Peptides against a protein of PDB entry 4Z5W. Designs and how they scored, part 26

Target 1, 305 residues: chain A of PDB entry 4Z5W
Amino acid sequence: IPDVFLELNKLWYFSAQSNLFNGEMPRSLSNSRSISLLSLRNNTLSGQIYLNCSAMTNLTSLDLASNSFSGSIPSNLPNCLRLKTINFAKIKFIAQIPESFKNFQSLTSLSFSNSSIQNISSALEILQHCQNLKTLVLTLNFQKEELPSVPSLQFKNLKVLIIASCQLRGTVPQWLSNSPSLQLLDLSWNQLSGTIPPWLGSLNSLFYLDLSNNTFIGEIPHSLTSLQSLVSKENAVEEPSPDFPFFKKKNTNAGGLQYNQPSSFPPMIDLSYNSLNGSIWPEFGDLRQLHVLNLKNNNLSGNIP

## One batch from the design tools (peptide; aimed at target 1 S165 S188)

Design b2_p15_2 (made by RFdiffusion4)
Pose (drawn by RFdiffusion4):
Structure b2_p15_2 (pose): chain A 291 residues (1-233, 242-249, 256-305), chain P 15 residues (1-15)
Amino acid sequence: IPDVFLELNKLWYFSAQSNLFNGEMPRSLSNSRSISLLSLRNNTLSGQIYLNCSAMTNLTSLDLASNSFSGSIPSNLPNCLRLKTINFAKIKFIAQIPESFKNFQSLTSLSFSNSSIQNISSALEILQHCQNLKTLVLTLNFQKEELPSVPSLQFKNLKVLIIASCQLRGTVPQWLSNSPSLQLLDLSWNQLSGTIPPWLGSLNSLFYLDLSNNTFIGEIPHSLTSLQSLVSKPDFPFFKKGLQYNQPSSFPPMIDLSYNSLNGSIWPEFGDLRQLHVLNLKNNNLSGNIP
Amino acid sequence: PTSRPEEPHNFVSAP
């Protein structure tokens, strides 16, 4: 990509995604005072990601995903004070999230999916301090690590939480109850154990719950039949493993408890869930009748 | 520039 971005001082939107571009991002792009939306994803771009945050005061959305970049996660990123959305998926950082990210208060959406992020314990202790974070994708990282149960963790305004296919040990942590506005929860394809916490039924905005492919035991909590959003009625897309979904509400309401060791019966009170589109209880130890 | 298909990212329910 040519180094001509000093000359293009009115450029607020640049999208070069899904091309065959290689090499580093030109430094002038890293210094652009006018750029707001930048999408370079799905190229062969490489090198240490450098962004001058004193210079890029209009940067609001950054998508460098699916590229050949290496090095660390830039620690100066919280200083890009208008930056609201970062899609860093499929960049092989082989690194931890910098501590400075606890100061990233403009951040509302973050994806490190399949990015070789280590130490979920430290990553979550840091990111809980980003007060405006509404969506977090940590899928395909933290391989075989333990999902921390440390009760001090609070993600207050969190709407979307996805940490799948990480083979995570541990249980569904109670501190998730500190995210009362949670809409979409995906903990699937992990090694999670224990029972399914009844407090999940207390999440009034939750419409999509994927606990599939874990080691969960015990009963289906009765509270799931009283889930409010299941009983009664921005750009950074998601892919389901790939089928594209543009926003969290593009997912039909779902309960997927499949591929676990769950026992007991199916509660008749599930009939109260009139807004439920998908109920997947396959590959469990469930017994009794079908209500 | 030569283009390429859009690759999935931001995975949900990934195996």

Design b2_p15_2_s1 (made by RFdiffusion4, then SolubleMPNN; from b2_p15_2, 8 letters changed)
Fold by OpenDDE base, seed 5:
Order: C-alpha cells, then structure tokens, then sequence
Structure b2_p15_2_s1 (fold): chain B 305 residues (1-305), chain A 15 residues (1-15)
C-alpha cells in the first residue's frame, strides 16, 4: 500500500479487503486525520499493528481480520476516542487482552475469533469495563480453559455473545443473567456441563440460543417456552449492527453464508448433541416466531407434541 | 461479488 494518505485529507472510507497487499501499513495511513472506516481484511499484511490515536481522531471502524500481523495487541487503541468496531479475527496474536481495554469506553463491537487469545478469565474481567460493548466474538480461543462463573462479572449492554469452539469447561455462567439485552448467545462446541439454567428463559430479547455440542444433562427448562422475543414480534429496534460480517455454515462441508446483521439470523433454539432427557414441552407451540428448533442427538422421550 | 472467497472470520455455530 503506498504512503500517500497525508495528501488524501478528505478520505473518510478506505476499503481494500480481499486483495493481495503485503508488507506493513504505511505510516501516513496510521496517521490519517480523515479516515473513519478502515478495512484491510483478508490480505497478507505483516508487521506490528500501530495506529497513532492522537492523529486518527475520526477512526470509528477498524477491520484488519485475516492478515499476517505479528506482535502484541495494540494497547493504545482505547486512546482512539471514536473507535467503536474492531475486527481482529484470524490474526495470530498468542496474547491476552491488554489491561488498557478497561478504559475502552467507545468500544461497541469486538471480534478476536480464531486469534490465539489466551486467559478467558482476564479477558472477561477486562472487557466488562467496556460499558458500551454490545457485540463480543471470542470463538476458537481459550483452548480447554474454564468458562468463569464469577458472579461479579457484568455485561449490562451485551446483545451478542459468541464463544463457540473453545473446548471450554464449566457451566452456563450465572453472570449472563445480568445481561437483559442479550439477543444472541452461542456457546456451542464446548465441554460445558450441568443443567441448562431456567434463568435463560427470562432473557426477553433472546431470539437465538445455541448450546449444541456440549455435555448438558437434565430436562429442557420449561422457561424456554416463555421467551418473549419468540412469542411476539416485538420490533427489535434495528440498532446499528457491527461493521464486520458473521458467517454460518449450512452444512459441515459448505462455505459459510455471510450475514451482515445479527437480525438476519433465523430465530433459533439449538440444544442438539447433548445428554438432555425428559419430554418436549407442548408449550413450545407458543413460540410463534421460532424458525429452528434443533433437539437432535439427545435422550429425550415421550410424545412429540 | 467478492472475487476472492471471503475467508469466514466470525462464525456462529460450527467453524
């Protein structure tokens, strides 16, 4: 990428994703006063990620995902006072979340999916201080760690939480009951155990629940039949979605379908591939907005209602 | 149409 961004004093959007760019980010780009949205996703960029936050006063969105960057997670990013969205997915950091992220008040959406992030306890303890954090994606990290159940953890404004495919141990953590705005929860493909907690049915905005491929036991909580977002079409206020796309595989061998908004996901309860027992509650018939009910590969019995 | 397969970055469900 050429070092010409000093002359581009009106450039507010720079999108160069899915190219063959190599080398480092040019110094003039890291000092741009005009750029608000920067996407360099899916290239072969290298070196350390450095942004001069004192110069980059308009930066609101940063997508550097799927590059060959090295070194530490930039600890100075909280000084970018307008930075809301960060996509660092598929950057191999081999690091913990920086302590400075406790001060990241502008942060609304964060992805570290498949970024070799370590220490889930420290990560959640830091990120709970981000009062504006609505979307958190931590899939394919924290390999074989324990999901912390510390009751003091509070994510009051969290809407989307995805921590899939980490081989996490533990239970569904009680601190998630303190997230009343939660719309999407994915804890699939872990080693989570115990019962599915009844308080999940009190999350009135929860339209998408994936607990599949775990070791959950006991009955399906009857409270899941009263999820208000699945009973009635409340107009989910179209809050601004994160500037990074989500992906869902239809089949194990298919490329992931791209979804630009979490609201584009069909309303779903997936409890498949567990050790759940008991009956299917007839009151699942009250969930008039439910598109997908996946209960396959459990120990369920009785009649199908 | 992105000319290159978008490497899926933020999976929901199975990776």
Amino acid sequence: as target 1 above (305 residues)
Amino acid sequence: VEKRPVKPTNFIGAP
Scores: peptide ipSAE 0.403, ipTM 0.836, DockQ to the pose 0.562
OpenDDE base, seeds 1, 2, 3, 4: peptide ipSAE 0.396, 0.352, 0.314, 0.344; ipTM 0.822, 0.839, 0.739, 0.813

Design b2_p15_2_s2 (made by RFdiffusion4, then SolubleMPNN; from b2_p15_2, 7 letters changed)
Fold by OpenDDE base, seed 5:
Structure b2_p15_2_s2 (fold): chain B 305 residues (1-305), chain A 15 residues (1-15)
Amino acid sequence: as target 1 above (305 residues)
Amino acid sequence: VKKRPVLPTNFISAP
């Protein structure tokens, strides 16, 4: 990428995703006063990620995902006072979340999917201080760690939480009950155990629940038949979606389906591939907005209602 | 039944 961004004093949006760019980010780009949205996703860019936050006063969205960047997560990003969205998916940091992210008040959407992030306890303890954090994606990190159950953890404004394929141990953490705005929860492909907690049915905005491929036992909580978002068409106010897409693979060999917004996910309860027992509640018939009910590969019995 | 690893939501694969 050429070092010409000093002359481009009106450049607001720069998207150069899915090219063959190599080398480092040019210094003039890291000092751009005009750029609001920067996407360099899916290239071969390398070196340390550095942004001059004192210069980049208009930066609102940063997508550097799927590049060959090295070194630490940039600890100065909280100084980018307008920075809302960060996509660092598939950047192999082999690092912890910086302590400075406690001060990241502008942050609304964060993805570290498959970024070799370590220490889930520290990550959640830091990120709970981000009062505006609505979307958090931590899939394919924290391998074989324990999911913290510390009741003091609070994500009051969290709408989307995805922590899947981490082989996490533990239970569904009680601190998630402090997230009343939660719309999408994916904890699939872990080693989570215990019962599915009844308080999940009190999350009135929860339209997408994936607890599949865990070791959950006991009955399906009857409270899941009263999930308000699945009973009635509440006009979910289309809050501004994160500027990064979501990807869901339906099959191992299929390309990922791209979802540009969380609202584009079909309303779903997936409890498949657990050790759940008991009956299917007839009151699942009240969930008039439910598109997908996946209960396969459990120990369920009785009649199909 | 072989658990087919359906990769979880938000595998931000660049295409």
Scores: peptide ipSAE 0.117, ipTM 0.779, DockQ to the pose 0.107
OpenDDE base, seeds 1, 2, 3, 4: peptide ipSAE 0.110, 0.033, 0.045, 0.034; ipTM 0.743, 0.673, 0.725, 0.690

Design b2_p15_2_s3 (made by RFdiffusion4, then SolubleMPNN; from b2_p15_2, 7 letters changed)
Fold by OpenDDE base, seed 5:
Structure b2_p15_2_s3 (fold): chain B 305 residues (1-305), chain A 15 residues (1-15)
Amino acid sequence: as target 1 above (305 residues)
Amino acid sequence: VETRPVKPTNFISAP
């Protein structure tokens, strides 16, 4: 990428994703006063990620995902006072979340999916201080760690939480009951155990629940038949979606379908591939907005209602 | 439509 961004004093949006760019980010780009949205996703860029936050006063969205960047997560990003969205997915950091992210008040959406992030306890302890954090994607990190159940953890404004495919141990953490705005929860492909907690049915905005491929036992909580978002079409206020796409694999071997908004996900309860027992509650018939009910590969019995 | 296969970055519901 050429070092010409000093002359581009009116450049607001720079989108150069899915090219063959190599080398480092040019110094003039890291000092751009005009750029609000920067996407360099899916290239072969290298070196350390550096942004001059004192110069980049208009930066609101940063997508650097699927590049060959090295070194530490930039600890100065909280100084970018307008930075809301960060996509650092598939950057191999081999690091913990920086302590400076406790001060990241502008942050609304964060992805570190498949970025070799370590220490889930420290990550959640830091990120709970981000009062505006609505979307958090941590899939394919924290390999074989324990999902912390510390009751003091609070994500009051969290709407989307995805921590799939980490082989996490533990239970569904009680601190998630303090997230009343939660719309999407994915904890699939872990080693989570115990019972599915009844308080999940009190999350009135929860339209997408994936607990598949775990070791959950006991009955399906009857409270899941009363999820208000699945009973009635409440107009989910179309809050601004994160500027990064989501991907859902239909099959293990298929390319993921791209979804630009969380609202584009079909309303779903997936409890498949667990050790759940008991009956299917007839009151699942009250979930008039439910598109997908996946209960396969459990120990369920009785009649299908 | 991105002309190159978008390497899926933010997976929901799959390894």
Scores: peptide ipSAE 0.265, ipTM 0.799, DockQ to the pose 0.566
OpenDDE base, seeds 1, 2, 3, 4: peptide ipSAE 0.092, 0.033, 0.034, 0.034; ipTM 0.764, 0.706, 0.719, 0.673; seed 2 fails the geometry check

Design b2_p15_2_s4 (made by RFdiffusion4, then SolubleMPNN; from b2_p15_2, 7 letters changed)
Fold by OpenDDE base, seed 1:
Structure b2_p15_2_s4 (fold): chain B 305 residues (1-305), chain A 15 residues (1-15)
Amino acid sequence: as target 1 above (305 residues)
Amino acid sequence: VEKRPILPTNFVGAP
């Protein structure tokens, strides 16, 4: 990428995603006063990620995902006072979340999916201080760690939490009950155990629940039949979606389908591939907005309602 | 159409 961004003093949006750019980010780009939206996703960019946050005063969205960047997570990013969205998916950091992220009050959406992030306890302890954090994607990190159950953890504004495919141990953490605006929860493809907690049914905005491919036992909580978002069409306030796409595989061999917004996911309860027992509650028939109920590969019995 | 294959970055469910 050429070092000409100093001359581009009116450049507000720069998208160079899905190209063959290599080398480092040019210094003039890292010092751009005008850029609000920066996407360099899906290139072969390398070196250390550096942004001059004192210069980049308009930066609101940063997508560097799927690049060959190396080194540490930039600890100075909280100094980018308008930075809301960060996509660092598929950047191999081999690092912990920086302590400086406790001060990241502008942060609304963060992805470190498949970025070799370590220490989930520290990561969640840090990120809970991000009071405006609505979307958190941590899939394919923290391999075989324990999901912290510390009741003091608080993500008050969290709407989307995805921590799939980490082989995490532990239980569904009670601190998630402190996230009353949660809309999408994915804890699939872990080693989570215990029972599915009844308080999940109190999350009135929860329209998408994936707890599949775990080691959950006991009955399906009856409270899941009372998920208000699945009973009635509440006017889904179109909240500002994160500036990065989501992907869902339909089949093991297909490229993932792209979803530009979490609201584009079909309303779903997936509890498949667990050790759940008991009956399917007839009151699942009250979930008039539910598109997908996946209960396969459990120990469920009785009649199908 | 993106010239380079879209590499899925933020999976929901199975990766």
Scores: peptide ipSAE 0.464, ipTM 0.854, DockQ to the pose 0.616
OpenDDE base, seeds 2, 3, 4, 5: peptide ipSAE 0.310, 0.355, 0.391, 0.430; ipTM 0.810, 0.743, 0.830, 0.844

Design b2_p15_3 (made by RFdiffusion4)
Pose (drawn by RFdiffusion4):
Structure b2_p15_3 (pose): chain A 291 residues (1-233, 242-249, 256-305), chain P 15 residues (1-15)
Amino acid sequence: IPDVFLELNKLWYFSAQSNLFNGEMPRSLSNSRSISLLSLRNNTLSGQIYLNCSAMTNLTSLDLASNSFSGSIPSNLPNCLRLKTINFAKIKFIAQIPESFKNFQSLTSLSFSNSSIQNISSALEILQHCQNLKTLVLTLNFQKEELPSVPSLQFKNLKVLIIASCQLRGTVPQWLSNSPSLQLLDLSWNQLSGTIPPWLGSLNSLFYLDLSNNTFIGEIPHSLTSLQSLVSKPDFPFFKKGLQYNQPSSFPPMIDLSYNSLNGSIWPEFGDLRQLHVLNLKNNNLSGNIP
Amino acid sequence: SADKFTERGGGITTE
C-alpha cells in the first residue's frame, strides 16, 4: 500500500480488505489525521502493528484482522481516543493483552479471535475496566487454560460475550451475573464442568445461549424456561462455525445445551418460551417424557 | 447418550 496518505488529507474511509496486499502498513497511514474507518483485513500485511494515536484522532474503527502481522499488541491503542471497534482476529500475537487496555474507555467492540492470546486470567481482569465494552470475542485462544472464577470481575455493559473453542477448564463463573444486559453468550467447545447455574435464567435480555460441547453435568436449570427475552418480544460481523451474521440480532434465539452430560427431564415450562427459534438438547443423558 | 468433540474451530468467530 503506497505511502501517500499525507497527501490524502480528507480521506476518512479506506477499505482495501480481501486483496493480496503485503508488506507493512505505510507510516503515513499510521499518521493520518483524517482516517475514521480503516479496513485492511484479509491481506498478507506484516510486521509490528504501529499506530500513532496522537496523530490519528479521527480513528473510529480498525480492522486489521486475518493478516500476517506479528510482534506485540500495540500498547498505545487506548490513546486513540475515538477508537470504538477493533477487529484483531487471526493475527498471531503469541502474547498477552497489555495492561494499558484497562484505560481503553472509547472501546465498545473487541475481537481477538484465533489470535494466540495467552492468560485469560490477566486478559479478563484488564478488560473489565473498559466501561463501554459491549461485545467481546476471545474465541480460539487461551488453549487449555482455566476460566477464572475470581469474583471481582465485572463486565457491566457487556451485551455479547464469545469465548469458544478455547478448551477451557472450570465452571460457568458466577461473576458473569454482573453482566445483566447480556444478549449473546457463547462458551461452547470448551472443557467446562460443574452444573449449569440457575442465575442464567435471570438474564432478561439474553436470547442466545451456546453452552454446547462441554463437560457439564446435573440438571437443566428450571429458570431457563422463564428467560424473559425468550418468553416475550454499527459494523463488525460474526461468523458461525463460515456463515456470516452482521450483528448479534442476526442470530435467531437459541438454547444449545448439546454435547454435555446433562440429566433429568425436559421441563413443561419450556412451552412458555414463545420466542425461542432453536432448542438443541442433543447428545445428553436426559430422561423422562417429552412434555 | 452423552458425547463430546475435542477439536477446535466451532462456535462463533470473526474474520

Design b2_p15_3_s1 (made by RFdiffusion4, then SolubleMPNN; from b2_p15_3, 6 letters changed)
Fold by OpenDDE base, seed 2:
Structure b2_p15_3_s1 (fold): chain B 305 residues (1-305), chain A 15 residues (1-15)
Amino acid sequence: as target 1 above (305 residues)
Amino acid sequence: GSAHFTDLGGGITTE
């Protein structure tokens, strides 16, 4: 990418995604005062990520996903006072989340999907201080770590939590009950154990639940049949969605279906590929908004309602 | 050992 952005003093939106750009990010781009939305996703950019937050006062969205950046996560990003959305997916940091992210009050949406992030406990302890954090994607990190269940963890404004494919151990963490606005939960493809907690059914905004491919035991909580978002059409207040797309991969080899916003996901309960037993509750029929109920590959018995 | 992220291709990503 040419180093010409100094002259582009009115540049608000720069999208150069899915190109063949290589080399380092231009210094003039890292110092742009005008840019609000920056997407360089799916290129071959390299070097360290550096953004001059003191200069980039208008930066609201940053998508650098699927690049060949190296080094540490930029610890100065919290100094970008308007920065709301960050997508650092598929950047191999091999790092922990910086402690400075405790101060990241502008942050609303963060993805480190497949970014070789380590220490989930530290990550969650840090990110809980981001009071405006609504979307958190941590898929394909923290390999075989334990999902912390520390009750003090609190994500009050969290709407989307995705921590799939981490082989995480532990149980469904009680601290998620402190996220009453949670709409989408994906904890699939882990090694989570224990029972599915009944308090999940108290998350009235939860319309998408993926607990598939875990080691859950016991009965399906009856409280899941009373998920209010699945009983009635809540007017999903179209809150500003993250400026990055989501991809649902069903299997390893298939290109993921792209979803531009979390609200585009079909209302779903996926509990497949566990060790759940007992019956299928007939009251699942009350979930009139439910599009997908996947209970396959469990130890369920009785009648199909 | 290089944690071979087994192609646990399941779940939602942003990539």
Scores: peptide ipSAE 0.536, ipTM 0.842, DockQ to the pose 0.329
OpenDDE base, seeds 1, 3, 4, 5: peptide ipSAE 0.517, 0.530, 0.512, 0.508; ipTM 0.839, 0.838, 0.845, 0.841

Design b2_p15_3_s2 (made by RFdiffusion4, then SolubleMPNN; from b2_p15_3, 6 letters changed)
Fold by OpenDDE base, seed 4:
Structure b2_p15_3_s2 (fold): chain B 305 residues (1-305), chain A 15 residues (1-15)
Amino acid sequence: as target 1 above (305 residues)
Amino acid sequence: GSARFTDLGGGITTE
């Protein structure tokens, strides 16, 4: 990418995604005063990620996903006072989330999907301080770590939490009950155990629940038949979606289906590939908005209602 | 049957 962005003093949106750009990000781009949305996703850009936050005062969205960047996660990003959305997926950081992210008050959407992030406990302890954080994607990180269950963790405004394919141990953490606005939860493809907690059914905005491919035991909580978002079509306030797409993968090697916003996901309860027992509650019939109920590959018995 | 956790996990990503 040529270093000509100083001349582009009116540039608000720059998207050069899905090209073959290599080398480092141009310095003029890292110092752009005008740019609001920067997407360089799916290139071969390299070097250290550096943004001059003092210069980039209009930066609101950053997508650098699927590049060959190296080095540390930029600790100065919280100084980009308008930066809301960050997609750093598929960048091999091999790092922990910087402590400076405790001060990242502008942050609303963050993805580190498949970015070799380590120490989930530290990550969550840091990110809970991001009071405006609504979307958090941490899929394909923290391999074989334990999902912390510390009750003090609070994500009050969290709407989308995706921590899939981490082989995480532990149980469904009670601190998630402190996120009453949660709409989408994906904890699939982990090694989570225990029972599915009944309080999940109290998350009135939860329309997408994926707990598939875990080691959950016991009965399906009856409270899941009372998920309000699936009973009635509440006017989901069209909340601003993240400025990055989501992909649902069936496996790590398959191309994912693209979803441009979380609301594009079908209303779903996926509890497949667990060790759940008992019956299918007939009251699942009350979930009139439910599109997908996947209970396959469990130990369920009785009649199918 | 043991959920063969094949190393090939799925789920939602942003990549």
Scores: peptide ipSAE 0.522, ipTM 0.854, DockQ to the pose 0.708
OpenDDE base, seeds 1, 2, 3, 5: peptide ipSAE 0.511, 0.521, 0.514, 0.515; ipTM 0.847, 0.853, 0.849, 0.848; seed 5 fails the geometry check

Design b2_p15_3_s3 (made by RFdiffusion4, then SolubleMPNN; from b2_p15_3, 6 letters changed)
Fold by OpenDDE base, seed 3:
Structure b2_p15_3_s3 (fold): chain B 305 residues (1-305), chain A 15 residues (1-15)
Amino acid sequence: as target 1 above (305 residues)
Amino acid sequence: GAARRTDLGGGITTE
C-alpha cells in the first residue's frame, strides 16, 4: 500500500479487504486524522501493528484480521478515544490482552478469533472494565484453559459472547447471569461440564444459544422453554452491529456461512453432542420464534412432543 | 457415549 494518505485529508472510509497487499501498513495511514473506518482484512500485511492514536482522532473501526502482523497487541489502542470496533482475528500474537485495555471505554466490539491469545482469566478480568463492550469474540484461543467462574466478573452490557473451540474446561460461569442483555451465546466445542444452569432461561434477550459439543450432564433446564425472546417477537432494537462479519463454521475445513450482523443468526438452541438426559419438554412448543432446536447426540429419553 | 464430532473448530468466528 503506497504511503500517500497524508494527501487524502478527507478520507473517511478505507476498505481494501481481500486483496494481495503486502509489506507494512503505511505510516501516513497510521497517522491519518480523517479516517474513521479502516479495513485491511484478508491481505498479507506484516510487521508490528502501530497506530498513532494522538493523530487518528476520528478512528472508530479497525479491521486488520487475516494478516501476517507480528509482535505484541498494541497497548496504546485505548488512547484512540473514538475506537469502537476492533477485529484482530487470525493474527498470530501469542500474547495476553494488555492491561491497558482496562481503560478502553470506547470499545464496543472486540474480536481476537484465532489470534493465539493466552490466559483467559486475565483477558476477562481486563475486559470486564470495558463498560461499553457489547460484542466479544474469543474463539480458537486459550487452548485447554479453564473458563473462570469467578462471580465478581461483570459484563453488564454484553450482548454477544462467543468463546468457541477453545477446549475450555469448567462450567457455564455464574457471572454470565450479570449480563441481562445477552442475545447470543456460543460456548460450543469446549470441554465444559456440569449441568446447564436454569438461570440461562432468565436471559430474556437470548435468542441464540450454542452449548453443543461439550460434556454437559443432567436434564435440560425447563426454564429454557420460557426464553422471552423466543416466545414473543420482541422488537429487536437493531443496535449498531459490529463492523466485522461473523462466520458459522461446521468444521475446520469448510468455509463458514457469513452473517453480517448478530440479528441475522436464526433463533437457535443447540445442545447437541452432550450427555444430557431426561425428556424433551413439551413446552418447547411455546418457543414460536425458535428456528432451530438441536438436541441430537445426547442421552434423552421419553416421547418426542 | 455421545460421539463428539471429530470436526474440531466449529462455532462462530470473525475470519
Scores: peptide ipSAE 0.570, ipTM 0.893, DockQ to the pose 0.750
OpenDDE base, seeds 1, 2, 4, 5: peptide ipSAE 0.561, 0.563, 0.559, 0.568; ipTM 0.887, 0.889, 0.889, 0.899

Design b2_p15_3_s4 (made by RFdiffusion4, then SolubleMPNN; from b2_p15_3, 6 letters changed)
Fold by OpenDDE base, seed 4:
Structure b2_p15_3_s4 (fold): chain B 305 residues (1-305), chain A 15 residues (1-15)
Amino acid sequence: as target 1 above (305 residues)
Amino acid sequence: GPARFTDLGGGITTE
């Protein structure tokens, strides 16, 4: 990418995704005063990620996913006072979330999907201080760590939580009950155990629940048959979605189906590939908005209602 | 038995 962005003093949106750009990010780009949305996803850019937050005063969205960047997560990003959306997926950081992210009040959407992030406890302890955080994607990190169950963790404004394919141990954490606005929960492809907690059915906005490919036991909580978002089509206010797409993968090697916003996911309960027992509740028939009910590969018995 | 967790995890990503 040429170092010509100083001359482009009116450039608001720069998208050069899915090209073959290599080398470092141009210095003029990292100092751009005009750019609001920057997407360089799916290139071969390298070097340290550096943004001059004092210069980049208009930066609201940053997508650097699927590049060959190296080094540390930029600890100065909280100084980008308008920066809301960050996609750092598939960047091999091999790092913890910076402590400075406690001060990241502008942050609304964050993805570190497949970025070799370590220490989920520290990550969640830090990110809970992001009062405006609505979307958090941490898939393919924290390999074989324990999902913290610390009751003090609070993500009050969280709407989308995705922590899939981490081989995480532990149980469904009770601190998620402190996220009453949660709409999408994906904890699939972990080693989570215990029972599915009944309080999940109290999350009135939860329309997408993926707990598949875990080690859950016991009965399906009857409270899941009363998930309000799946009973009635409330006018979900289309909240501003993250500026990055989502991909649902069946496995790590398959191309994912692209979803441009969380609301594009079908209303779903996926509890497949667990060790759940008991019956299928006939009251699942009350979930008139439910598109996908996946209960396969469990120990369920009785009649199919 | 529960499908052995092969290293081939799925779920939602942003990549």
Scores: peptide ipSAE 0.519, ipTM 0.852, DockQ to the pose 0.726
OpenDDE base, seeds 1, 2, 3, 5: peptide ipSAE 0.518, 0.514, 0.518, 0.515; ipTM 0.851, 0.849, 0.850, 0.850

Design b2_p15_4 (made by RFdiffusion4)
Pose (drawn by RFdiffusion4):
Structure b2_p15_4 (pose): chain A 291 residues (1-233, 242-249, 256-305), chain P 15 residues (1-15)
Amino acid sequence: IPDVFLELNKLWYFSAQSNLFNGEMPRSLSNSRSISLLSLRNNTLSGQIYLNCSAMTNLTSLDLASNSFSGSIPSNLPNCLRLKTINFAKIKFIAQIPESFKNFQSLTSLSFSNSSIQNISSALEILQHCQNLKTLVLTLNFQKEELPSVPSLQFKNLKVLIIASCQLRGTVPQWLSNSPSLQLLDLSWNQLSGTIPPWLGSLNSLFYLDLSNNTFIGEIPHSLTSLQSLVSKPDFPFFKKGLQYNQPSSFPPMIDLSYNSLNGSIWPEFGDLRQLHVLNLKNNNLSGNIP
Amino acid sequence: TPTRDTSLGGGITTE
């Protein structure tokens, strides 16, 4: 990508995604005062990611995903004070999230999917301090680590939480109850154990729950039949393993408890869930009748 | 008896 961005001082939108571009991002792009939306994803771009946050005061959305970059996660990123969305998926950082990210108050959307992020314990203790974070994707990181149960964790405005295919040990942590506005929860494809917490039925905005492919035991909590959003009625897309979904509401309402060790019966009160599109209870130990 | 897949790649992800 040519180094001509000092000359293009009115450029507020630049999208070069899904090409064959390689090499580093030109430094002038890293200094662009005018750039607001930048999408370079799905190229062969490489090197240490450098962004001058004193210079890029108009940067609102950054998508460098699926590229050949290496080095660390830039620690100065919280200083890009208009930055609201970062898609850093499929960049092999082999690193932890910097502590400075506790100060990233403009951040509303973050994806480190499949990015070789280590230490979910530290990563979540940091990111809980980003008060405006509404969506978090940590899928395919933290391999075989423990999902922290530390009760001090609070993600208050969190709408979408996805940490799948990490093979996480531990239970569904109670501190998730501190995210009362949660819409979409995906903990699937982990080593999670214990029982399914009844408080999940207390989440009034939750319409999509993927607990599939874990080691969960015990009963289906009765509170799931009273889930409010299942009973009654911005750009950074998601892929389901790939089928594209543009926003969280693109996912039809679902309960997927499949591939666990759940026991007991199916509650008749599930009939109360009139807005439920998908109910997947396959590959469990469930017994009794079908209501 | 229930079983599970231990491979990596499923679930919601981003590109």

